Peptides against a protein of PDB entry 3OIQ. Designs and how they scored, part 24

Target 1, 212 residues: chain A of PDB entry 3OIQ
Amino acid sequence: KNRIFVSSSKDFEGYPSKAIVPVQFVALLTSIHLTETKCLLGFSNFERRGDQSQEDQYLIKLKFKDRGSERLARITISLLCQYFDIELPDLDSDSGASPTVILRDIHLERLCFSSCKALYVSKHGNYTLFLEDIKPLDLVSVISTISTKSTNSSKHSSSELISECDLNNSLVDIFNNLIEMNRDEKNRFKFVKLIHYDIELKKFVQDQQKVL

## One batch from the design tools (peptide; aimed at target 1 I20 L59 L119)

Design b1_p16_6_s2 (made by RFdiffusion4, then SolubleMPNN; from b1_p16_6, 6 letters changed)
Fold by OpenDDE base, seed 3:
Structure b1_p16_6_s2 (fold): chain B 212 residues (1-212), chain A 16 residues (1-16)
Amino acid sequence: as target 1 above (212 residues)
Amino acid sequence: SLPKEISDEEIDEILK
């Protein structure tokens, strides 16, 4: 079955009540929930959903049923946090207590762009997204990709891969949503409050704000 | 009510 690119988490409201659908999306990491029994990652593209919270629009479950799956989940979280410079407590602590990690509102401090592959699994009208693969995206690379596409309209490479266009359109949409949030005085999100706010990001945001 | 999450056991049965 072909993997479906998902541009909105609302797409899942129209999905079958009993299905297995390979999906892919790009979003910002917003939360990490690791307990003794569960591992969840929250993501958002900050699509406007009326007055509802824009956080955790994509809730992704990692398998956490045995020592092997638990180890894989912890390694996945550790590697993501290392990549994004997110400080975690030591997950390997000899204390025999499984470390609990609950991080929320990650996007307020760090823009953690991630390309996710997941299985949409539904039964009896309920669904869960199970993580298959995750690729963290470098912010400089995201900015460069958005900035360069404004000039190269020409090469339709018909490769069966999820179109480089879908990924880039979603990245643009995320930034546009963040710009709108930044303009809203009531919204907690501000680019200037990001730990990694630099001259490059500042310039990019200023240039994008002129087009919107 | 939040949709009930599919358990890890249920997914292993569905993926068989």
Scores: peptide ipSAE 0.337, ipTM 0.861, DockQ to the pose 0.614
OpenDDE base, seeds 1, 2, 4, 5: peptide ipSAE 0.334, 0.332, 0.336, 0.337; ipTM 0.861, 0.858, 0.860, 0.860

Design b1_p16_6_s3 (made by RFdiffusion4, then SolubleMPNN; from b1_p16_6, 9 letters changed)
Fold by OpenDDE base, seed 4:
Structure b1_p16_6_s3 (fold): chain B 212 residues (1-212), chain A 16 residues (1-16)
Amino acid sequence: as target 1 above (212 residues)
Amino acid sequence: GLPKEVSDEEIDELLS
């Protein structure tokens, strides 16, 4: 089955009540929830949803049923946090107690762009997005990709790749949403409060603000 | 509200 690109988590409201659908999306990492029994990653594109929290629009579950899957989940979290310079407690504590990690509102300090592949798994109207693959995206590369608008339609219609258009549109939408949040005095998100806020990001945001 | 999660066991059954 071909993987479906998802631009909004609202798309899942129209999905079958009993299905397995491979999906992919790009979003910002917003939360990490690692307990003794669960590993969840929250993502958002910050689309407007009225009074609902814009965090965790995509809740992605990692397999966490045995020591092997738990280890893989912990490694995944560690690698993501290392990539994004997110400080974690040592997950390798010899103390036999699996460390609990609960991080929220990650986007307030760091823009953690991620390309996710997941399985939409539905039963009885409930669904879970099960993580298949995650690729962290470098912010400089994201900015460059949006700025160059490279319509290089490499005709490699590999049925498994996100179209460059879909990716770019989603990245632009995320930035537009962040710009709106930054303009809203009630919103806690501010670009200037990002730990990695630099001249490049500043210029990019200023240029995008002129188009909005 | 967030949809209720499907259990890991249910996922494994569906993927089998």
Scores: peptide ipSAE 0.202, ipTM 0.816, DockQ to the pose 0.719
OpenDDE base, seeds 1, 2, 3, 5: peptide ipSAE 0.190, 0.191, 0.120, 0.196; ipTM 0.812, 0.809, 0.747, 0.813

Design b1_p16_6_s4 (made by RFdiffusion4, then SolubleMPNN; from b1_p16_6, 6 letters changed)
Fold by OpenDDE base, seed 3:
Structure b1_p16_6_s4 (fold): chain B 212 residues (1-212), chain A 16 residues (1-16)
Amino acid sequence: as target 1 above (212 residues)
Amino acid sequence: SLPKEISDEEIDEILS
């Protein structure tokens, strides 16, 4: 089955009550929930959902049933956090208690763009998104990708099933949503509060704000 | 109510 690019987490409300669907999306990492019994990653594109929270729109589960799956989950979390400069407690500490990691509202301090591949699995009207693959995206690369779309209709090869257009459109939508949140006095998100807020990001946001 | 999550055991049965 072809992998489906998902632009909105609302798409899952229309998915079959019993299905296995390979999906892909791009979103910001918003939460990490690692306990002794489960590993969850929260993501959001901050699409407006009325009065509903814009956080954790995509809840992704990592398998966590045995020592092998637990190790893989912990390694995945460690590598993501290393890439995004997120401080974690030592997950390998010889103290026989598995460390609990609960991070929320990551987007308030860091823009952690991620391309996720997951399996949508549903049974009896319930669904879970199981992580298959995750690619962290560099913010400079995200900014450059959005900025260059105005000029190069370069026919890059059709071989990867998910169009470069779908990824780029979702990245633009995320930034537009963040700009709206930044303008809203009631919203906690502010670009100037990001730890990595620099002159490049400032300029990019200012230029995008003129088009919105 | 959040939909009930599918267990790790259920996913292994579904993917087997």
Scores: peptide ipSAE 0.311, ipTM 0.851, DockQ to the pose 0.632
OpenDDE base, seeds 1, 2, 4, 5: peptide ipSAE 0.305, 0.306, 0.307, 0.307; ipTM 0.851, 0.849, 0.850, 0.851

Design b1_p16_7 (made by RFdiffusion4)
Pose (drawn by RFdiffusion4):
Structure b1_p16_7 (pose): chain A 183 residues (1-47, 54-90, 99-149, 165-212), chain P 16 residues (1-16)
Amino acid sequence: KNRIFVSSSKDFEGYPSKAIVPVQFVALLTSIHLTETKCLLGFSNFEQEDQYLIKLKFKDRGSERLARITISLLCQYFDIELPDPTVILRDIHLERLCFSSCKALYVSKHGNYTLFLEDIKPLDLVSVISTISTKCDLNNSLVDIFNNLIEMNRDEKNRFKFVKLIHYDIELKKFVQDQQKVL
Amino acid sequence: SEWSDTDELDELYDEY
């Protein structure tokens, strides 16, 4: 195929006013909006706000069920508690870091566009830390995301703090420290 | 270009 990797949401400015373009990006899961009619997943690389809004479209009940199972499994994979109806989660990153490799379909018309979900591969934080420590587009993005998360932690006014993560590991405390030295 | 959630885009996606 010819899936185009995007490093930032701003890349979508050069894309056609009407086209179907397979894309791929890396970011943290930041929000879920699940209704009976639609589902939107928000992701961000914190270059510090929501940036990617991925849509899971479904019309009938059969497809709705699949969408619900998909959200259920994604949340379970990240240890996100889910009440299972309109379901809303925000600023998930303040509590949990959820790196995800996502493949999507850019669909535009009249200059407007929507990113539809084709695949989402959650990335284990342990692997993310290891992948950065031992050591391309994926890795560049994982590094940039973690650097922004580091600067956000330094900023006193920003609500993001590693020590406030429900999964604040000793290894996470270690990687963050040894990561600031590079800065 | 701007992100939007419309029937037209959904129809185009369904045709795809």

Design b1_p16_7_s1 (made by RFdiffusion4, then SolubleMPNN; from b1_p16_7, 7 letters changed)
Fold by OpenDDE base, seed 4:
Structure b1_p16_7_s1 (fold): chain B 212 residues (1-212), chain A 16 residues (1-16)
Amino acid sequence: as target 1 above (212 residues)
Amino acid sequence: MKYADTEELEKLYDEY
């Protein structure tokens, strides 16, 4: 089955029941929820959803039922946090107690762009998303991708590849949403509060703000 | 569809 690119998590409202659908999206990591029994990653494009929180628009479940799946989930979280310079307690602590990690509002300190592949799994009007693959995206690479109007739609007619247009549009939409949040005095998000806020990001934001 | 975390959905995933 072809993997479907998802630009909005609202699309799942119209998705079929009793289905398994491979999906992919690009979003910012917003939360990590690791307990003894559960592992979830929250992602958001910060699409306006009325009065609802813009955090955790995509809740992605990692399998966490056996020692093998638990280990994979812990390794996945550790690698993501290492990539994004997110400080975690040692998940491998010999103390036999699995550390609980609950991080929220990650986007307030770090822009953690991630390309996710997931399985949409639905039954009886409910769905969940299971993580299949995650690729962290470097912010410099994201900025370069948006700044370079890659008109090279190489029509790689392989139904399995993410559309470069869909990727670029989603990245632009995320930045536009962040710019709107930054302009809102009531919004906690501010680019200048990002730990990694540098001259390059500052310039990019200033240039994007002129187009909006 | 509505997001939900259910054992039924996990079973359906485990069978896939």
Scores: peptide ipSAE 0.688, ipTM 0.972, DockQ to the pose 0.879
OpenDDE base, seeds 1, 2, 3, 5: peptide ipSAE 0.685, 0.688, 0.685, 0.686; ipTM 0.972, 0.972, 0.972, 0.972

Design b1_p16_7_s2 (made by RFdiffusion4, then SolubleMPNN; from b1_p16_7, 7 letters changed)
Fold by OpenDDE base, seed 2:
Structure b1_p16_7_s2 (fold): chain B 212 residues (1-212), chain A 16 residues (1-16)
Amino acid sequence: as target 1 above (212 residues)
Amino acid sequence: MKYADTEELEELYDKY
């Protein structure tokens, strides 16, 4: 089955019941929830949804039922956090208590752009998303990709039907949403409060703000 | 569809 690129998590409201659909999206990591029984990742593109929280628009479940799936989930979280420079408690503690990790509002400190492949699974009017793959995206690469109007169709992505345009459009939309949040005095998000806020990001944001 | 974290959806995923 072809993988569907998803630009909005609202699209799932219109998705079929009793279906399994491979999907892909790009979003910012907003939360990590690892307990003894459950592993979830929260993502958002910060699409405006009225007065609702813009966090966790995509809730992605990792399989967490056996020692093998638990190990894979922990490794996935560890690698993701290492990539984004997110401090985690030691997940390898020899103390037989599974470490609990609950991180929220990650986007207030770090812009963790992620390309996610997931399986949409639905039954009886409900759906969930199961993680199939996650690729962290470097912020410099994201800025470069947005700034370079990609006239260069790299010929090699012809086999995965996900348009380079869909990725770029979603990255632009995320930045536009963040710029709007940054302009809102009531919004907690501010670019200047990001731990990794540098001259390059500052310049990029200032240049994007002139177009909006 | 509404988001829900249910065992029924996990069982459906495990069979796929």
Scores: peptide ipSAE 0.682, ipTM 0.972, DockQ to the pose 0.912
OpenDDE base, seeds 1, 3, 4, 5: peptide ipSAE 0.681, 0.679, 0.681, 0.680; ipTM 0.972, 0.972, 0.972, 0.972

Design b1_p16_7_s3 (made by RFdiffusion4, then SolubleMPNN; from b1_p16_7, 8 letters changed)
Fold by OpenDDE base, seed 2:
Structure b1_p16_7_s3 (fold): chain B 212 residues (1-212), chain A 16 residues (1-16)
Amino acid sequence: as target 1 above (212 residues)
Amino acid sequence: MKYADTEELEKLYEEY
């Protein structure tokens, strides 16, 4: 089945019931919820949804039912957090209590751009998203990709039709939404409060703000 | 569709 690129989590409102649909999106990591019984990742593109929280627009479930799936989930979380320089408690503690990790509002401290592949699974008017794959994106690479106008059609192989354009458009939309949040005095998000806020990001944001 | 975390959806995922 062809994988569908999703630009908005609102698209799932119109998706069919009793279906399994491979999807892909790009978003910022906003939350991690790892307990003894479940593993969830929250993502957002910060699309304006009125007065509702803009975090966790994409809630992605990791399989967490057996020792193998639990181990895979923990490894996935560890690698993701290592990539984004997110401090985690030791998940490998020999103390028979599975460590609980609950992180929220990750985007207030770190911009964790992620390309996610998931299965949309629906029945009886409800849906969930199951993680198939996650690729963390480097912020410098994201900035470079947005700054380089879409002229480099790298002729990479035709097999997965997610256009480079869809990814780029979603990355631009995320930055535009963050710029709007940064301009809003009531919004907690501020670029200058990011731990990794540097001269490059500052310049990029200033240049994007002139176009908006 | 509405987001929900349900065992029914997990079963449907595991059967796929």
Scores: peptide ipSAE 0.691, ipTM 0.973, DockQ to the pose 0.895
OpenDDE base, seeds 1, 3, 4, 5: peptide ipSAE 0.688, 0.689, 0.691, 0.690; ipTM 0.972, 0.973, 0.973, 0.973

Design b1_p16_7_s4 (made by RFdiffusion4, then SolubleMPNN; from b1_p16_7, 8 letters changed)
Fold by OpenDDE base, seed 4:
Structure b1_p16_7_s4 (fold): chain B 212 residues (1-212), chain A 16 residues (1-16)
Amino acid sequence: as target 1 above (212 residues)
Amino acid sequence: MKYADTEELEELYEKY
């Protein structure tokens, strides 16, 4: 089956029951929930959803049922946090107790752009997303990708690739949503509060703000 | 569909 690019997590409201659908999206990492029994990653595009929290629009489960899957989940979290400079407690505590990690509002300190592949799994009117693959995206590459909008990739190559247009549109939408949040005095998100807020990001945000 | 964390969905995923 072809992998479907998802621009909004609202799309899942219209998705079929009793289905397994490979999906992909690009979003910001907003939360990490690692306990003894489960591993969840929260992602958001910060699409306005009325009065609902804009966080965790995509809740992605990692398989966490056996020692092998638990190890893979812990390694995945460790590698993501290392990539994004997120401080984690030592997951390898010699104490035999697996540490609980609950991080929220990650986007308030760090823009953790991630390209996710997941399985949409549904039954009886419910769905879950299971992680298949995650690629962290560096902010410089994201800024470059948005800035260099080459309309020329009309190559519908194989049905498994993200459309470059879909990727670029999602990245632009995320930044536009962040700009709106930054302009809202009631919103906790501010670009100047990001730990990695530099001259490049500042300039990019200022240039995008002129187009909006 | 509605998001839900259910054992039934995990079992369906594990059979895939």
Scores: peptide ipSAE 0.687, ipTM 0.972, DockQ to the pose 0.895
OpenDDE base, seeds 1, 2, 3, 5: peptide ipSAE 0.684, 0.685, 0.685, 0.684; ipTM 0.972, 0.972, 0.972, 0.972

Design b1_p16_8 (made by RFdiffusion4)
Pose (drawn by RFdiffusion4):
Structure b1_p16_8 (pose): chain A 183 residues (1-47, 54-90, 99-149, 165-212), chain P 16 residues (1-16)
Amino acid sequence: KNRIFVSSSKDFEGYPSKAIVPVQFVALLTSIHLTETKCLLGFSNFEQEDQYLIKLKFKDRGSERLARITISLLCQYFDIELPDPTVILRDIHLERLCFSSCKALYVSKHGNYTLFLEDIKPLDLVSVISTISTKCDLNNSLVDIFNNLIEMNRDEKNRFKFVKLIHYDIELKKFVQDQQKVL
Amino acid sequence: SLQDSSETDDLYDEYL
């Protein structure tokens, strides 16, 4: 195929006014909006706000069930508590870091566009830390995301703090420290 | 930016 890797949502400015373009990006899961009619997943690389809004489209009940199971499994994989109806989660990153490699389909018309979900591969934080410490587009993105997350932690006014993560590991405390030295 | 355009739903359905 010819899937185009996007490093930023701003890349979508050069894309056709009407086309179907397979894309891929890396980001943190930041929000979920699940209704009976549609589901939107928000991701961000904090270059510091929501940036990618991925849509799971479904019309009938059969496809709704699949969408619900998909959200359920994604949340379970990240240890996100889910009440299973309109379901809303925000600023998930303030509580949990959820790196994700996502493949999507860019569909545009009249200059407007929507990113539809093709695949989502959650990335273990332990592997993310290891992948950064031992050591392309994926790695560049993982590094940039973690750097922005580091600057957000330094900023006193920003609500993001590593120590406030429900999964604040000793290893996470260690990687963040030894990561600031590079700065 | 954040986008969710209903204009693209039919085009996506035709694509599927």

Design b1_p16_8_s1 (made by RFdiffusion4, then SolubleMPNN; from b1_p16_8, 5 letters changed)
Fold by OpenDDE base, seed 1:
Structure b1_p16_8_s1 (fold): chain B 212 residues (1-212), chain A 16 residues (1-16)
Amino acid sequence: as target 1 above (212 residues)
Amino acid sequence: PLFDSEETDELYEEYL
């Protein structure tokens, strides 16, 4: 089955009430909810949805079926948090209770750009996105990709069905949404409050703000 | 739509 690139989490409202569809999207990590039975990863592109929260527009599930799947989920979360420099409470606590971890509003401190592959699974009009793959994206690489209008039709092999255009458009849309949020005095998001706010990000935001 | 339905877990397990 071909993987579908998803630009908006509203696209799922038009999806079949019973289906299994491989999807891919790019978004910011917004939340981590680790329990005894599952992990939920929240992602958002901050697309404006009326008065609804712009957080957790994509909820990605890692199900615990057995000790192997639980271990895989814990390793995945650990690697993501290490990559983004997110402090997790020690998962190795000798208290034989599976530690519950709840992180929210991650985007207020860190821009955690992630390319996610998921399986859309629906039954009776309800759906779950199951994680298949996750690639953290480096912010410098994201900035460079947006800044260099991809004139590189790099003839890289026919196997990645995601147009470089769809990825770039989604990254631009996310930044535009963040710029709007940063301009809104009522919005908690501010670029200057990011832990990794540097001269490069500052310059990029200032240059993007002139185009909007 | 409800997210994270138990009904989708069964269908996901049958797919794997």
Scores: peptide ipSAE 0.585, ipTM 0.951, DockQ to the pose 0.709
OpenDDE base, seeds 2, 3, 4, 5: peptide ipSAE 0.577, 0.578, 0.585, 0.578; ipTM 0.949, 0.950, 0.952, 0.950

Design b1_p16_8_s2 (made by RFdiffusion4, then SolubleMPNN; from b1_p16_8, 6 letters changed)
Fold by OpenDDE base, seed 1:
Structure b1_p16_8_s2 (fold): chain B 212 residues (1-212), chain A 16 residues (1-16)
Amino acid sequence: as target 1 above (212 residues)
Amino acid sequence: MLSDSEETDELYEEYK
């Protein structure tokens, strides 16, 4: 089955009540909820949803069914957090209790752009997104990709069904949404509060604000 | 609605 690129988590409202659909999206990591039985990764593109929270618009599940799947999930989270410089509490604490980790509002401190592959699985109108693959995206690479209007249709490899256009449009939409949030005095998100707020990000935001 | 249901877990394990 072809993987579907998803630009909005509202698209899932139109999906079949019983289906298995490979999907892909790009979003910011907003939360991590690690328990004894599962991990949930929250992502958002910060699309306006009326009075609903803009956090955790994509909730991705890593299920623990055995020690192998639990270990894989823990390694995935550790590598993701290492890539984004997210401090995790020591997962190796010799206290034989599986550590519960709850991180929220990650986007208030760090822009953690991620390309996610998941399985949409639905039954009786309820759905779960199961993680298949996650690729963290470097912020400098994201900024460069948006700034360079892709004139390079490098026609390389027909195997990635996702158009460079879909990825770029979603990245632009995320930044536009963040700019709107930054302009809103009631919104907690501010670019200047990001730990990694540098001259490059500042310049990029200033240039994007002139186009909006 | 997004759910963490056992029903979706079963269907996911049958697919793998």
Scores: peptide ipSAE 0.500, ipTM 0.922, DockQ to the pose 0.698
OpenDDE base, seeds 2, 3, 4, 5: peptide ipSAE 0.480, 0.491, 0.494, 0.492; ipTM 0.914, 0.918, 0.919, 0.919

Design b1_p16_8_s3 (made by RFdiffusion4, then SolubleMPNN; from b1_p16_8, 6 letters changed)
Fold by OpenDDE base, seed 4:
Structure b1_p16_8_s3 (fold): chain B 212 residues (1-212), chain A 16 residues (1-16)
Amino acid sequence: as target 1 above (212 residues)
Amino acid sequence: PLFDSEETDELYEKYL
């Protein structure tokens, strides 16, 4: 099983200048950029990167090569937006121009946790992450997964247990980063501004804030 | 590193 779990998009700085590496990460959806030729999905774990924007730390490309790949990308975006209750402009407008969609700062209104599989493709030190698979994660399931972290994952050396620990660690790190952003008065992110901010999320955030 | 290089598109196309 040759897929690498990525905890930080800085890991790609150490990757080969010419390679194809299957990777996996978990992050929040931050942006959608749909054009006539491609879709870019922006993701972030909100890791502090000095003065750089914390958004779009992972850019994932869906390339349009043909009508089939374009259709697949449009369906993927539609399904993701439906899952997260993201309003897209009607892509079905009878104007024969493929509508350009630009959504930014999605995390300010919705926590769109996503498990992504991608191909890291590099040449001459430039890289692109091509989408292979995306699984939206339900927020209740994310909260439950973090809350049920048994400290008793004994280091059973099976490669499958490593991936679950890595996923769970990344989910905790994302929430910790969001808590720090929420505490910062200069940061636009506030949990109380999330459209889906409920009693469960409120309680979870309050309980995590006591540990941090 | 630059993201979304045309050179990586060609390499990705040969991989598929």
Scores: peptide ipSAE 0.551, ipTM 0.946, DockQ to the pose 0.704
OpenDDE base, seeds 1, 2, 3, 5: peptide ipSAE 0.550, 0.545, 0.543, 0.538; ipTM 0.946, 0.944, 0.943, 0.941

Design b1_p16_8_s4 (made by RFdiffusion4, then SolubleMPNN; from b1_p16_8 with S1P Q3F S6E D10E)
Fold by OpenDDE base, seed 4:
Structure b1_p16_8_s4 (fold): chain B 212 residues (1-212), chain A 16 residues (1-16)
Amino acid sequence: as target 1 above (212 residues)
Amino acid sequence: PLFDSEETDELYDEYL
């Protein structure tokens, strides 16, 4: 089955009420909710949804069905947090209770770009996105990708090129949304408050702000 | 739509 690229979490409103659909999206990691029974990863592209929270537009579930799936989820979270330099409370506490981890508003301190593959699973119009694969994206690589592809609108009609265009468009849209949030005095998001805010990101944002 | 329904967990487990 072909994987569908999802540009908006509203696309799921048009999806079948009973289906299993492999999907892919790119978004910022916004939350981590690790419990004893599951992990939920929140992602957002910060698309304006009226008065609704722009956080957690994509909720991705890692289900714990056995010790193997729980271990896989814990390793996945540890690797993501290590990659993005997110401090987790020590999951290895000698207390035989699996620690509950709740991180929110991750995007206020770190831009954690992630390419996610998930299974959209629906029944009776309810849905869950189950994680299949996650690739953290390096911010420098994201900036480079956006900066270089503004020139190559060559309409080569191969299905593989569609996925790259969709990825780039989504990355641009995310940055544009973040720029709008940064301009809004009421919005908590500010680029200058990012722990990793450097000269490269500053320059990129300033250059992108001139186009918007 | 509700996210994280038990009914979708069952359907996911049947798929794996």
Scores: peptide ipSAE 0.613, ipTM 0.955, DockQ to the pose 0.702
OpenDDE base, seeds 1, 2, 3, 5: peptide ipSAE 0.612, 0.606, 0.612, 0.611; ipTM 0.955, 0.953, 0.954, 0.954

## One batch from the design tools (peptide; aimed at target 1 Y127)

Design b1_p17_1 (made by RFdiffusion4)
Pose (drawn by RFdiffusion4):
Structure b1_p17_1 (pose): chain A 183 residues (1-47, 54-90, 99-149, 165-212), chain P 17 residues (1-17)
Amino acid sequence: KNRIFVSSSKDFEGYPSKAIVPVQFVALLTSIHLTETKCLLGFSNFEQEDQYLIKLKFKDRGSERLARITISLLCQYFDIELPDPTVILRDIHLERLCFSSCKALYVSKHGNYTLFLEDIKPLDLVSVISTISTKCDLNNSLVDIFNNLIEMNRDEKNRFKFVKLIHYDIELKKFVQDQQKVL
Amino acid sequence: STREELLEKIEKLEESL
């Protein structure tokens, strides 16, 4: 195939006014909006706000069920509590860091566009830390995301704090410290 | 802000389809 890797949502400015383009990006899961009619997943690389809004489209009940199971499994994988109806989660990153590698389909018409979900591969935080420590586009993105997350933690006014993560590991405390020295 | 802009674009695309 010819899937195009995007490093930022701004890349979508050079894309066709009407085309179907397979894309891929890496980001943190930040929000879920699940209704009976549609589902939107928000991701961000904090270059610090929501940036990617990925849509799971479904019309009938059969496809709705699949969408619900998909959200259920994704949340369970990240240890996100889910009440299973309109379901809304925001600023997930303030509580949990959820790196994800996502493949999507860019569909545009009249200059407007939507990113439809083709695949989502959650990335273990432990692997993310290891992948950064021992040591392309994926890695560049994981590094940039973590650097922005570091600067957000330094900023006193920003609500993002590592110590406030429900999963603040001793190893996470360690990686963050030894990561600032590089700065 | 970016999120609202994306939502408007998705809505417009849905209407056109």

